# Peptides against a protein of PDB entry 8YVU, part 34

Target 1, 39 residues: chain A of PDB entry 8YVU
Amino acid sequence: PQLCYILDAILFLYGIVLTLLYCRLKIQVRKAAITSYEK
Target 2, 160 residues: chain B of PDB entry 8YVU
Amino acid sequence: TWLTVLKKEQEFLGVTQILTAMICLCFGTVVCSVLDISHIEGDIFSSFKAGYPFWGAIFFSISGMLSIISERRNATYLVRGSLGANTASSIAGGTGITILIINLKKSLAYIHIHSCQKFFETKCFMASFSTEIVVMMLFLTILGLGSAVSLTICGAGEEL

## One batch from the design tools (peptide; made by RFdiffusion4, then SolubleMPNN)

Design b1_p11_2_s1 (from b1_p11_2, 9 letters changed)
Fold by OpenDDE base, seed 4:
Structure b1_p11_2_s1 (fold): chain B 39 residues (1-39), chain C 160 residues (1-160), chain D 39 residues (1-39), chain A 11 residues (1-11)
Amino acid sequence: as target 1 above (39 residues)
Amino acid sequence: as target 2 above (160 residues)
Amino acid sequence: as target 1 above (39 residues)
Amino acid sequence: DLLTLLLSLFL
């Protein structure tokens, strides 16, 4: 059970990091789309 | 194309494979240092008895390193070497998954047979610990296999 | 303890889904960048 | 980049 909680912590951290990266990437896509529309 | 994406992420996949290998080695080392697997009754540590954390980690480490080197140097001979290593790693990963699944089944069966209602019993604790470690290793092995297969496909695509 | 294993499974699935979404989004960013370069 | 992050852990 203790190892399970450690794994949960690692997976949770991984999920947070991926969510942040996903958000950053989504913002980049939006910026690129706006730039493409203005041309 | 998907192949182009995989080629661009080849280094990432290689690093992931090395990381997976290192984690597997760490788990293997910790388990071997804390527990005398040879004296544990049953097959709850069958994956460890088979030496999978060690040889699997070696294969994944080699394939990951070769993949990274192949991508960095962009040499034809390294592509072939990487393809061979990743193929071997893919086979090793598949075998590892099979061993881990068998270990998991045996560990769960052990828990049921011995009616491990009391977690504090040494045998039940060991079986539970084995189950946890095997599940973690299974996830890591799946990730490693996915990386190795992806790298194999990339390498094969470069030779065509 | 059983709840911990369920949480591990959910977090693992979430991690896989996020990884796939991240890969898809990365492809979109690259496509958008190529389109912007060709204009 | 995830690649850069992972490389920073090993290199």
Scores: peptide ipSAE 0.516, ipTM 0.800, DockQ to the pose 0.039
Fold by OpenDDE base, seed 3:
Structure b1_p11_2_s1 (fold): chain B 39 residues (1-39), chain C 160 residues (1-160), chain D 39 residues (1-39), chain A 11 residues (1-11)
Amino acid sequence: as target 1 above (39 residues)
Amino acid sequence: as target 2 above (160 residues)
Amino acid sequence: as target 1 above (39 residues)
Amino acid sequence: DLLTLLLSLFL
């Protein structure tokens, strides 16, 4: 049972970090698309 | 740039808020249907006694629906209404987190006091079950609060 | 204890989906960077 | 996109 809660905490943290990284990457893709359109 | 990203994700945030509200409501109804909380000794279900799963779910549902409607219709009065509803939902979420933390502390204290080594005892089982449900509700409330705050920031940015 | 395992399953599935989406987005960024360099 | 994925899970 304690291992389950530890796993939940790790997976939750991983999910948050991945969400932030995904948002940053999505912004980079959008910026790259805008710069390619202006060229 | 940050506000533009939030504006594009308003519908997603609204849907997330409604989903969180529905899950909270489902948990509340299931717990109330299976357990007579009034006859349970102690304050292990204090959040349920306070009715948080119900009123919190209502606030989150209303704010999510208003946010979606505001985004779809792009009417100024709906934007202001959504901002107000999201602000109210953010306050409700913060209050809910506080109630859930208090409940969690009481449940953990109960487990410690009764030396719940025998999880098969009804009281210890109920306390452990309460702790699990409260943790799940806490996660859902944090997600709902995050969506409500994000929608509030987005709405405030549109009024500036 | 069973609820903890259900939450673990949901978080694990969410993590896998996000990882796949992140990988796809990273590949798109790399392709966009290559096309911008050739231009 | 993420919204479409979520909508596809609920629809």
Scores: peptide ipSAE 0.498, ipTM 0.792, DockQ to the pose 0.039
Fold by OpenDDE base, seed 2:
Structure b1_p11_2_s1 (fold): chain B 39 residues (1-39), chain C 160 residues (1-160), chain D 39 residues (1-39), chain A 11 residues (1-11)
Amino acid sequence: as target 1 above (39 residues)
Amino acid sequence: as target 2 above (160 residues)
Amino acid sequence: as target 1 above (39 residues)
Amino acid sequence: DLLTLLLSLFL
């Protein structure tokens, strides 16, 4: 049970980090697409 | 296109394999240090008795290292070696999954047979602990297998 | 205890999906950057 | 970036 909660915490943290990275990357893609369209 | 993507992520996949291997080794060493598996009755630690955390970790580590070296040096002989190592790691991962599933079934069966309502019973605690560790190892093995298969596909694509 | 394992499975699946999406997005950023450099 | 971070942990 304690190990399960530790794993949950790690996976949750990993999910948050990935979500933040995904959001940042999505913004970069949008910026790159806009720049490509203006050229 | 997909091959190009996989090639670009080859180092990442290699690092993932090494990381997975290191975690597997850590779990193996911790379990072996804390628990005298040889004296535990039953097959609740069958995967550990089979030494999977150790040999699996070795295979994944070697395959990951070879993949990274192959990508960096871009030598044909290293590519072939990496392909071979990744193939071996993929087979090892598949075998590991099978062993872990069998261990999981045995652990669950043990819990069911002993009607482990009292968590504080040593045997029930050990079976529960084994189940938790096996599940964690199963997840890691799936990740390692995915990386090894991806690297194998990349290596095969470079040979064509 | 059982809820913990279910949560682990959900978080694990979520992590895999996010990783795949992140990889796809990273490829898109790289493609957009290459296209911008060729113009 | 993530690759660089991971490589920085191992290397």
Scores: peptide ipSAE 0.508, ipTM 0.802, DockQ to the pose 0.037
Fold by OpenDDE base, seed 5:
Structure b1_p11_2_s1 (fold): chain B 39 residues (1-39), chain C 160 residues (1-160), chain D 39 residues (1-39), chain A 11 residues (1-11)
Amino acid sequence: as target 1 above (39 residues)
Amino acid sequence: as target 2 above (160 residues)
Amino acid sequence: as target 1 above (39 residues)
Amino acid sequence: DLLTLLLSLFL
């Protein structure tokens, strides 16, 4: 039971970090696509 | 800039806020339908007694919907309305976190006092169930607050 | 305890989906960078 | 996109 809550905390933190990284990467892809379209 | 990024993700944040609100409402409805909170001894369901899943869901749903509508129509009056709603939702989320933390402390204290080694005791089961639901609601509330704050920052950035 | 396992399942699924999306975006960024370097 | 999927569910 305690291990389940620890796993929840780790997965929650991982989800937050991945969401932030995904957003940053999505912005980079969009910027790269715009730069490629302007050339 | 970070503001430009947040503006582009405004609809996503709004949808996330609505989803969080709906999940909170579902949990609130399930708990209220299955359990008679008025007959439960102690304050292990204080967050539900305060009606947080309901009013919190309303605030988050309204703020999320207004944020999506504001982004789609790009009208100044909608931006201001969304900013106001997201600010209200941020306050509601902060209040909700406070209520949930208090509920969690009471539930944990109850488990500790009764030395709930026998999980099959009704009181211990209810306290454990309350703790689990409150933790889930706390995570959802933190997500909703993060969305509302992000939308508030976006709206404030548009007014500058 | 059962609710903890349900939350773990949801967070785990979310983590998998985000990881796959992140990998796809990372490949797109790399492809865009290569295309930009060849021009 | 995750945004499109979520928007299709709620809007």
Scores: peptide ipSAE 0.517, ipTM 0.803, DockQ to the pose 0.037

Design b1_p11_2_s2 (from b1_p11_2, 9 letters changed)
Fold by OpenDDE base, seed 5:
Structure b1_p11_2_s2 (fold): chain B 39 residues (1-39), chain C 160 residues (1-160), chain D 39 residues (1-39), chain A 11 residues (1-11)
Amino acid sequence: as target 1 above (39 residues)
Amino acid sequence: as target 2 above (160 residues)
Amino acid sequence: as target 1 above (39 residues)
Amino acid sequence: SLLELLLRLFL
């Protein structure tokens, strides 16, 4: 049971980090798309 | 730049908040339906006794809905309403985290005191079950608080 | 312990989905960057 | 639907 809770904490942290990275990357894609459209 | 990013993700944050609220309501409803909390000895379900899954879910649902509506209609009055609701939801989330941490401490203390080596003892099982639910609720509350705070920052940035 | 395993499964699934989305988005950014460089 | 909104946000 203790290992399960540790895994939950790691997966939760991983999920948060990935969500932030995904948001940043999505913004980069949108910026790249806008820059490509202005050319 | 960060404010612009948060503004673009406002709908996502609102949906996340609503989802968190719905999950909290589901857990609250299940616990209240399966367990008679009033007959359980100890404060292992203190967060449920305080009604947090219900009122917290209401606040998160309202803030999420208002955020989505505000973003779609782009009306000044809706932006202010969303800001107020998100601020209230942030306060509610902070209070909820505090309640859940207290509940978690009590549940862990109960498990420690009774030296729950025998998982089949009803009291130990209930304390363990409570601990698991409280941890899940704590994670959901942290997510809800994060969304509410983010939405509050976005709303404040638009008024400025 | 059962709830912990359920949470682990949900978080794990979420992590996999986000990782796949992140990879797809990263490929899109790379393609957009290459297209911008060729212009 | 909430699911459609999520799909529109992520896809």
Scores: peptide ipSAE 0.460, ipTM 0.795, DockQ to the pose 0.037
Fold by OpenDDE base, seed 2:
Structure b1_p11_2_s2 (fold): chain B 39 residues (1-39), chain C 160 residues (1-160), chain D 39 residues (1-39), chain A 11 residues (1-11)
Amino acid sequence: as target 1 above (39 residues)
Amino acid sequence: as target 2 above (160 residues)
Amino acid sequence: as target 1 above (39 residues)
Amino acid sequence: SLLELLLRLFL
């Protein structure tokens, strides 16, 4: 049971980090698309 | 193209594969050092008895190293070697998943049969511990297989 | 304890899906950057 | 370093 909770913590942290990175990347894509339209 | 993306991520995939292999090896060695698997009754540690953490780790480590070396040196013979190693690692990963699933089923069946309400009993604790370790190794093996398959596709694309 | 394992499975699946989406988005950013340089 | 490679991949 303790190992399960440790794994949950790691996976949860990984999920949060990936979500933040995904959001940042999505914003970057939008900015790049806007810059491409202005040129 | 997807191939171009895989080529750019080849080093990362190789590193991931090596890391996965090392983690699997560490789990295998720790379990073997702490627990006398030979004295444990039942098939709870069948995957460990089959030596999967060891030979699987070797295959994944070799394939990962070859992939990294192949990417760095860009030699035709290394590309072929990496392709072969990654193919072997993919087969090993598939076999490993099968072994781990079988072990997981046996461990779960053991817990169910012995009505492990008291987790403090040595047998029930060992079965639960085995189940947890097997699940972790299963996840790592799936990641390793994914990396090996991706590297295989990348290598095959370079040969064409 | 069973809930912990179910949570692990869900978090693991979520992590895989997010990783795939992140990779796709990263490719999109790179394509957008290349297109902006060719103009 | 492996860490630098990971950072370059994600950042």
Scores: peptide ipSAE 0.448, ipTM 0.790, DockQ to the pose 0.035
Fold by OpenDDE base, seed 3:
Structure b1_p11_2_s2 (fold): chain B 39 residues (1-39), chain C 160 residues (1-160), chain D 39 residues (1-39), chain A 11 residues (1-11)
Amino acid sequence: as target 1 above (39 residues)
Amino acid sequence: as target 2 above (160 residues)
Amino acid sequence: as target 1 above (39 residues)
Amino acid sequence: SLLELLLRLFL
């Protein structure tokens, strides 16, 4: 049971970090697409 | 801008808020149906005794529905209504988090005081069950609050 | 204990899905950067 | 549908 809660905390933190990174990367892709359309 | 991104995701955030509210309501109804919380000794279910799963779910559901309707109809009066509802839901979410943290502390304290090594004691089982449910409700409340705050920022940006 | 395992399963699935999406998006960004450099 | 939009957004 204690290992389960530790795993939950790690997975939750990982999920938050990945969500932030995904949002940043998605913004970069959109900016790159706009820049390629203006050229 | 961040506001443009939030505006595009407004419907998604509203759906997430409604889903979170429905899950909270389901947990509340299941716990109230299986357990007579009024007869349980101690404050291990203080969040349920306060009715948080019910009123919190109502606030989040109304806020999410208003946000979706406001986005679809794109009417000024609906935008203002959605902003008000999301603000109320944000306050409710913050209050809910506080109640859940207090409940979690009481449940953990109960487990430590009674040295719940023997899971077969009904009181220890109930305290452990309460802790698990409260943690789940806390995560859902954080998600709901995040969506409500995001929708509030989006609505405020549309009025400015 | 059962609820903890259910939460772990959901968070694990979420983490896998986000990792796959992040990898796909990262590949798209790299392809876009290469295409812009050839242009 | 919202689900299709989400799938297109992620996929």
Scores: peptide ipSAE 0.425, ipTM 0.775, DockQ to the pose 0.030
Fold by OpenDDE base, seed 4:
Order: structure tokens, then C-alpha cells, then sequence
Structure b1_p11_2_s2 (fold): chain B 39 residues (1-39), chain C 160 residues (1-160), chain D 39 residues (1-39), chain A 11 residues (1-11)
């Protein structure tokens, strides 16, 4: 059970990091789309 | 195309494979150092008895390293070598998953048969520990297999 | 302990899905960059 | 380095 909780913590952290990266990337895509539209 | 994307991420996939392999190897060595698997009753450590943490880690490490080297040097002979290694790693990963699932089933069955309500009993503790380690190894093996298969597809695409 | 294993499965699945989505989004960003360069 | 590769991949 303790190892399970450790794994949960690692997976949870991984999920948070990926979510943040995904959000940042999504913002970049939106900015790129806006810039392309203005050209 | 998806093949082009995979080719661009080949180095990343290789690194992921190596890391997965190293983690698997670490778990294997720790378990083998702390526990005398040969003297443990039952097949709760069947994956370890089969030597999976060792040979699986070797295959994944080799395939990952070859993939990275192949990508960096852009040599045809390295591409072929990487393809072969990744194919072998993919097969190893599939076999590993099968072994781990069997081990997991045996461990769970052991817990059920012995009605392991007392965690502090040595046998129940070992079965529980085995279950946890096998689950972790299973997840890592799935990740490794995914990377190996992806690298295999990339290598096959380069040969065409 | 059973709940922990269920959580592990959910978090693992979430991690895989996020990884795939991140890869797709990264591809979109690259395609957008290439298209912008050709203009 | 491996760490730099990972950072370049994710950042």
C-alpha cells in the first residue's frame, strides 16, 4: 500500500506537469493563429 | 505525417526507453538484494525468477541507445541496427507484460487464499510487496513497449 | 489498498491521454510554424 | 546531457 501511494504521487505530479505544459502549448498555438490571421 | 513526427521524437523515445529500463533494473536489483527470491514460497516473484528485470532492462537500454545514436549520426547501418534492436525490445516488452500479468494474478491469488488480513505476517507482506512491485513494473513495461514500438515504426519507415 | 490501485489506473490512463494530446498539439504548432515560414 | 534533452523536449 505504501508503494501504491508513492506511485500515485509520481503519477499525480506527472499529470500536473503535463497539464501545465499542455496549457502553455495551447496558448502558443492560439498566439500563432492570431499572428497568422493578421498577416 | 505521423511517421515524420515519430522520427522527430525518436531521440525522446529512446531516452524514455532508457529511463524506463533503468528504473526497472533498479527495482529488480533492489528486490533481489533485499529478498531471496529463490527461497520464497510460491510464484509471487515469477517475473523475477524469469529474470525479466534484467534482460528487459538490457533490451530496452540497448534499443534506446541505438535509437539515439542512429538519430544523431544519421547513418544507414545504425538505422538498421536500431530497427533490429527496437524490434527485439518490442518483443521483449510484450513478453514482459505477459509475465508480469501472470505474476500479478498469482500474487493476488496468494493473498486471497491465505486471507491476508494481517499485513505484518511475513508471507502476506511479501505477497503484498510483490503485487505492488509487479504493478509498477507493469506500468513501466507498458511505457517501454510503447516507446520501442514507436521506434520500430520509425525505423521501418526510414527503410522504405 | 484497492482504492489506491484504482487511482493508479486512472492516473496512468490520464497520463497516457495527456501525452498523446501534447504530441498532437506539438505537431500542430510545428505545422503552423512551417506554414508561416512559407508565406 | 540527458537532462538537457528532456528539458528541450518538454520546454
Amino acid sequence: as target 1 above (39 residues)
Amino acid sequence: as target 2 above (160 residues)
Amino acid sequence: as target 1 above (39 residues)
Amino acid sequence: SLLELLLRLFL
Scores: peptide ipSAE 0.456, ipTM 0.794, DockQ to the pose 0.036

Design b1_p11_2_s3 (from b1_p11_2, 8 letters changed)
Fold by OpenDDE base, seed 3:
Structure b1_p11_2_s3 (fold): chain B 39 residues (1-39), chain C 160 residues (1-160), chain D 39 residues (1-39), chain A 11 residues (1-11)
Amino acid sequence: as target 1 above (39 residues)
Amino acid sequence: as target 2 above (160 residues)
Amino acid sequence: as target 1 above (39 residues)
Amino acid sequence: DLLLLLLSLLS
């Protein structure tokens, strides 16, 4: 049971990090698309 | 396009594979050091009895190391060697998953048969512990297999 | 205990999905960057 | 990005 909770914590942290990276990348894509549209 | 992405992430995949292998090896050594698996009744630790945490970790480690070296040196012979090692590791990973699933089924069956409501009973505790460890190893093995397969695809793409 | 395993499965699936989405988004960023460079 | 992800996984 304790090991399961540790795994949950690791997976949760991984999910948060990936979500942040995904959001940052999505913002970059949007900025690139806007720049491409203006050109 | 997918091959290009995999090639760029080859080092990351190799590191992930090595890390997964090391974690599996650590779990195997800890379980073997704490528990006398040979004296445990039943097949709740069948994956450990088969030595999967050890030989599987070795295969994944070798595959990951070869992949990293192949990427860094960019030599044709290393690329072929890495491809072979990753293919072998992928097969080993698939076999490991099968063994772990069988172990998991046996462990769950044991828990069901003995109606393990009292968690503190030695046999029930061991079965539950085995189930937890096997599940963790299964997740790690899936991750390792994914990295090995990705590296295999990358290597195969370079040969074309 | 059972809830922990369910959470593990959900978090694991979430991690896989996010990884795939991140990879796809990264490819889009690269394509956008190449297109912007050619313009 | 990959390096940051790796460092995040290792930490």
Scores: peptide ipSAE 0.508, ipTM 0.804, DockQ to the pose 0.044
Fold by OpenDDE base, seed 4:
Structure b1_p11_2_s3 (fold): chain B 39 residues (1-39), chain C 160 residues (1-160), chain D 39 residues (1-39), chain A 11 residues (1-11)
Amino acid sequence: as target 1 above (39 residues)
Amino acid sequence: as target 2 above (160 residues)
Amino acid sequence: as target 1 above (39 residues)
Amino acid sequence: DLLLLLLSLLS
């Protein structure tokens, strides 16, 4: 049972980190798209 | 800027809030339907007895819906409404986390007092089940609070 | 204990989906960068 | 992307 909770915590943190990274990449895509449109 | 990023993801955050709220409501409903919480001795299900899955879900749902509507219509009054709702949801989330932590402590204390070696005993099983559900609810509440705070920051930035 | 494993399964699935989305988004960023460089 | 993520969460 303790191992299960530890795994939950790790997976939860992983999900948060991936969400943040996804948001950052999405912003980069949008910035790149804007730059390409202006050219 | 971070504010710009959050503004672009308002709908996503709103959907996340609604989803979190629905999941919390579903868990609350299932637990209440399967278990007679009122007859369970102790504070193992204190969060459920307080009705947190219900009112918490309402706050998060309203906050999420208002955030989505505010983003779509981009009206000043909707922005203010969303800001208010998200602020309320943030407060509710914080309160919920507190309640869940207290519940978790009580559940763990119960398990320790009864020295639950066999999970097949009804009391020990219920305490363990409560602990698992509370942890799940805690994760969902943290996610909801994160989205609500993010939306609050976005709304505050739009008012400035 | 069974509920903990259910949560693990959900979080694991969520992590996999986010990873796939992250990879797809990363590819999009690269494509956008290449397009902007060619202009 | 947002829609895909939403669909993935709802499925």
Scores: peptide ipSAE 0.511, ipTM 0.813, DockQ to the pose 0.044
Fold by OpenDDE base, seed 1:
Structure b1_p11_2_s3 (fold): chain B 39 residues (1-39), chain C 160 residues (1-160), chain D 39 residues (1-39), chain A 11 residues (1-11)
Amino acid sequence: as target 1 above (39 residues)
Amino acid sequence: as target 2 above (160 residues)
Amino acid sequence: as target 1 above (39 residues)
Amino acid sequence: DLLLLLLSLLS
């Protein structure tokens, strides 16, 4: 049971970090698209 | 292309593979140190009895190291060596997954048959512990296999 | 205890999906960068 | 990016 909770914590943190990185990358894509449209 | 992306991430994949291997070794060492698997009845620790945490970790570690070295030195002989090692690691990973799945099925069957409602029973505790460890190792093995396959594809693309 | 394992499975799947999406998004960013460089 | 992810996991 303790191992399960540890794994949950690791996976949870991994998910949060990936979500943040994904959001940042999505914002970058949007900025790039806007810049390309203005040209 | 996908190959270009894999090539750029080759070092990271190698590091991930090494890390996975090290974690597997750690789990294997801990289990072997805490439990005398040879005296445990049943096939609850069949994956450990087969020595998968050790030989699998060796394959993954070697393939990961070779991948990193091949990327850094960009030598043809190292690339070929890495490709071979990653291929071997992929095969080992697939075998490991199979072993772990079998172990997991046996462990779950044991828990179901004995209706382990009382966790204080030694056998039920061991079965539960085995299930947890096997699940963790299965996840790690899947990650390792994914990295090894990715590295294999990348290396094969470089040879073409 | 069972909830912990279910959560592990969900988080694991979430991690895989996010990883794939992140890879796709990263490729899009790279393509956008190449297109902007050619202009 | 993946390296940063790995470092973040190790931190």
Scores: peptide ipSAE 0.508, ipTM 0.805, DockQ to the pose 0.046
Fold by OpenDDE base, seed 2:
Structure b1_p11_2_s3 (fold): chain B 39 residues (1-39), chain C 160 residues (1-160), chain D 39 residues (1-39), chain A 11 residues (1-11)
Amino acid sequence: as target 1 above (39 residues)
Amino acid sequence: as target 2 above (160 residues)
Amino acid sequence: as target 1 above (39 residues)
Amino acid sequence: DLLLLLLSLLS
């Protein structure tokens, strides 16, 4: 049971990090699209 | 620039594969050192008896290393070698998943048959521990397989 | 303990989905950057 | 970005 909870913590942290990175990438896509439209 | 970015992605996949292999190897060595699997009743540790943590880790490590070397040297023979190693690693990963699923089923069946309500019973504890480790290894194996397949596709694209 | 394993499965699936989305988004960023450079 | 992801996984 303890190992299961540790795995949950790791996976949860991984999910949070990926979510943050995804959000940053999404912002970059929007910025790149705007720059492409202006040129 | 694009080739450089793709190269960085390949290196990352290779490193991920090596890391996965090392984690699997660590789990295997720890379990084998702490537990005498040969004297444990049942097939709770069938994946360990099959030696998957060891040979699987070796295959993934070799595949990852070859991928990194191939990317750095950019030699045709190394590219082919990396492709072959990644293909072998993909096959090994698939086999490993199958073995782990079988082990998981056996462990769960053991828990069900013995009505493992008491966690402190040695047999039930071992079965539960095995189940947890097998699940972790299954997740790692799936990640390793994904990286190996990705590297295989990238390598095949470079040959064309 | 059973709930822990279910949570592991959900978090694992979430991680896979996020990884795929991250890869797709990264490709989109690159495409947008190329288009911006050509214009 | 990938390096940061790797570091996050190692952490």
Scores: peptide ipSAE 0.513, ipTM 0.807, DockQ to the pose 0.048

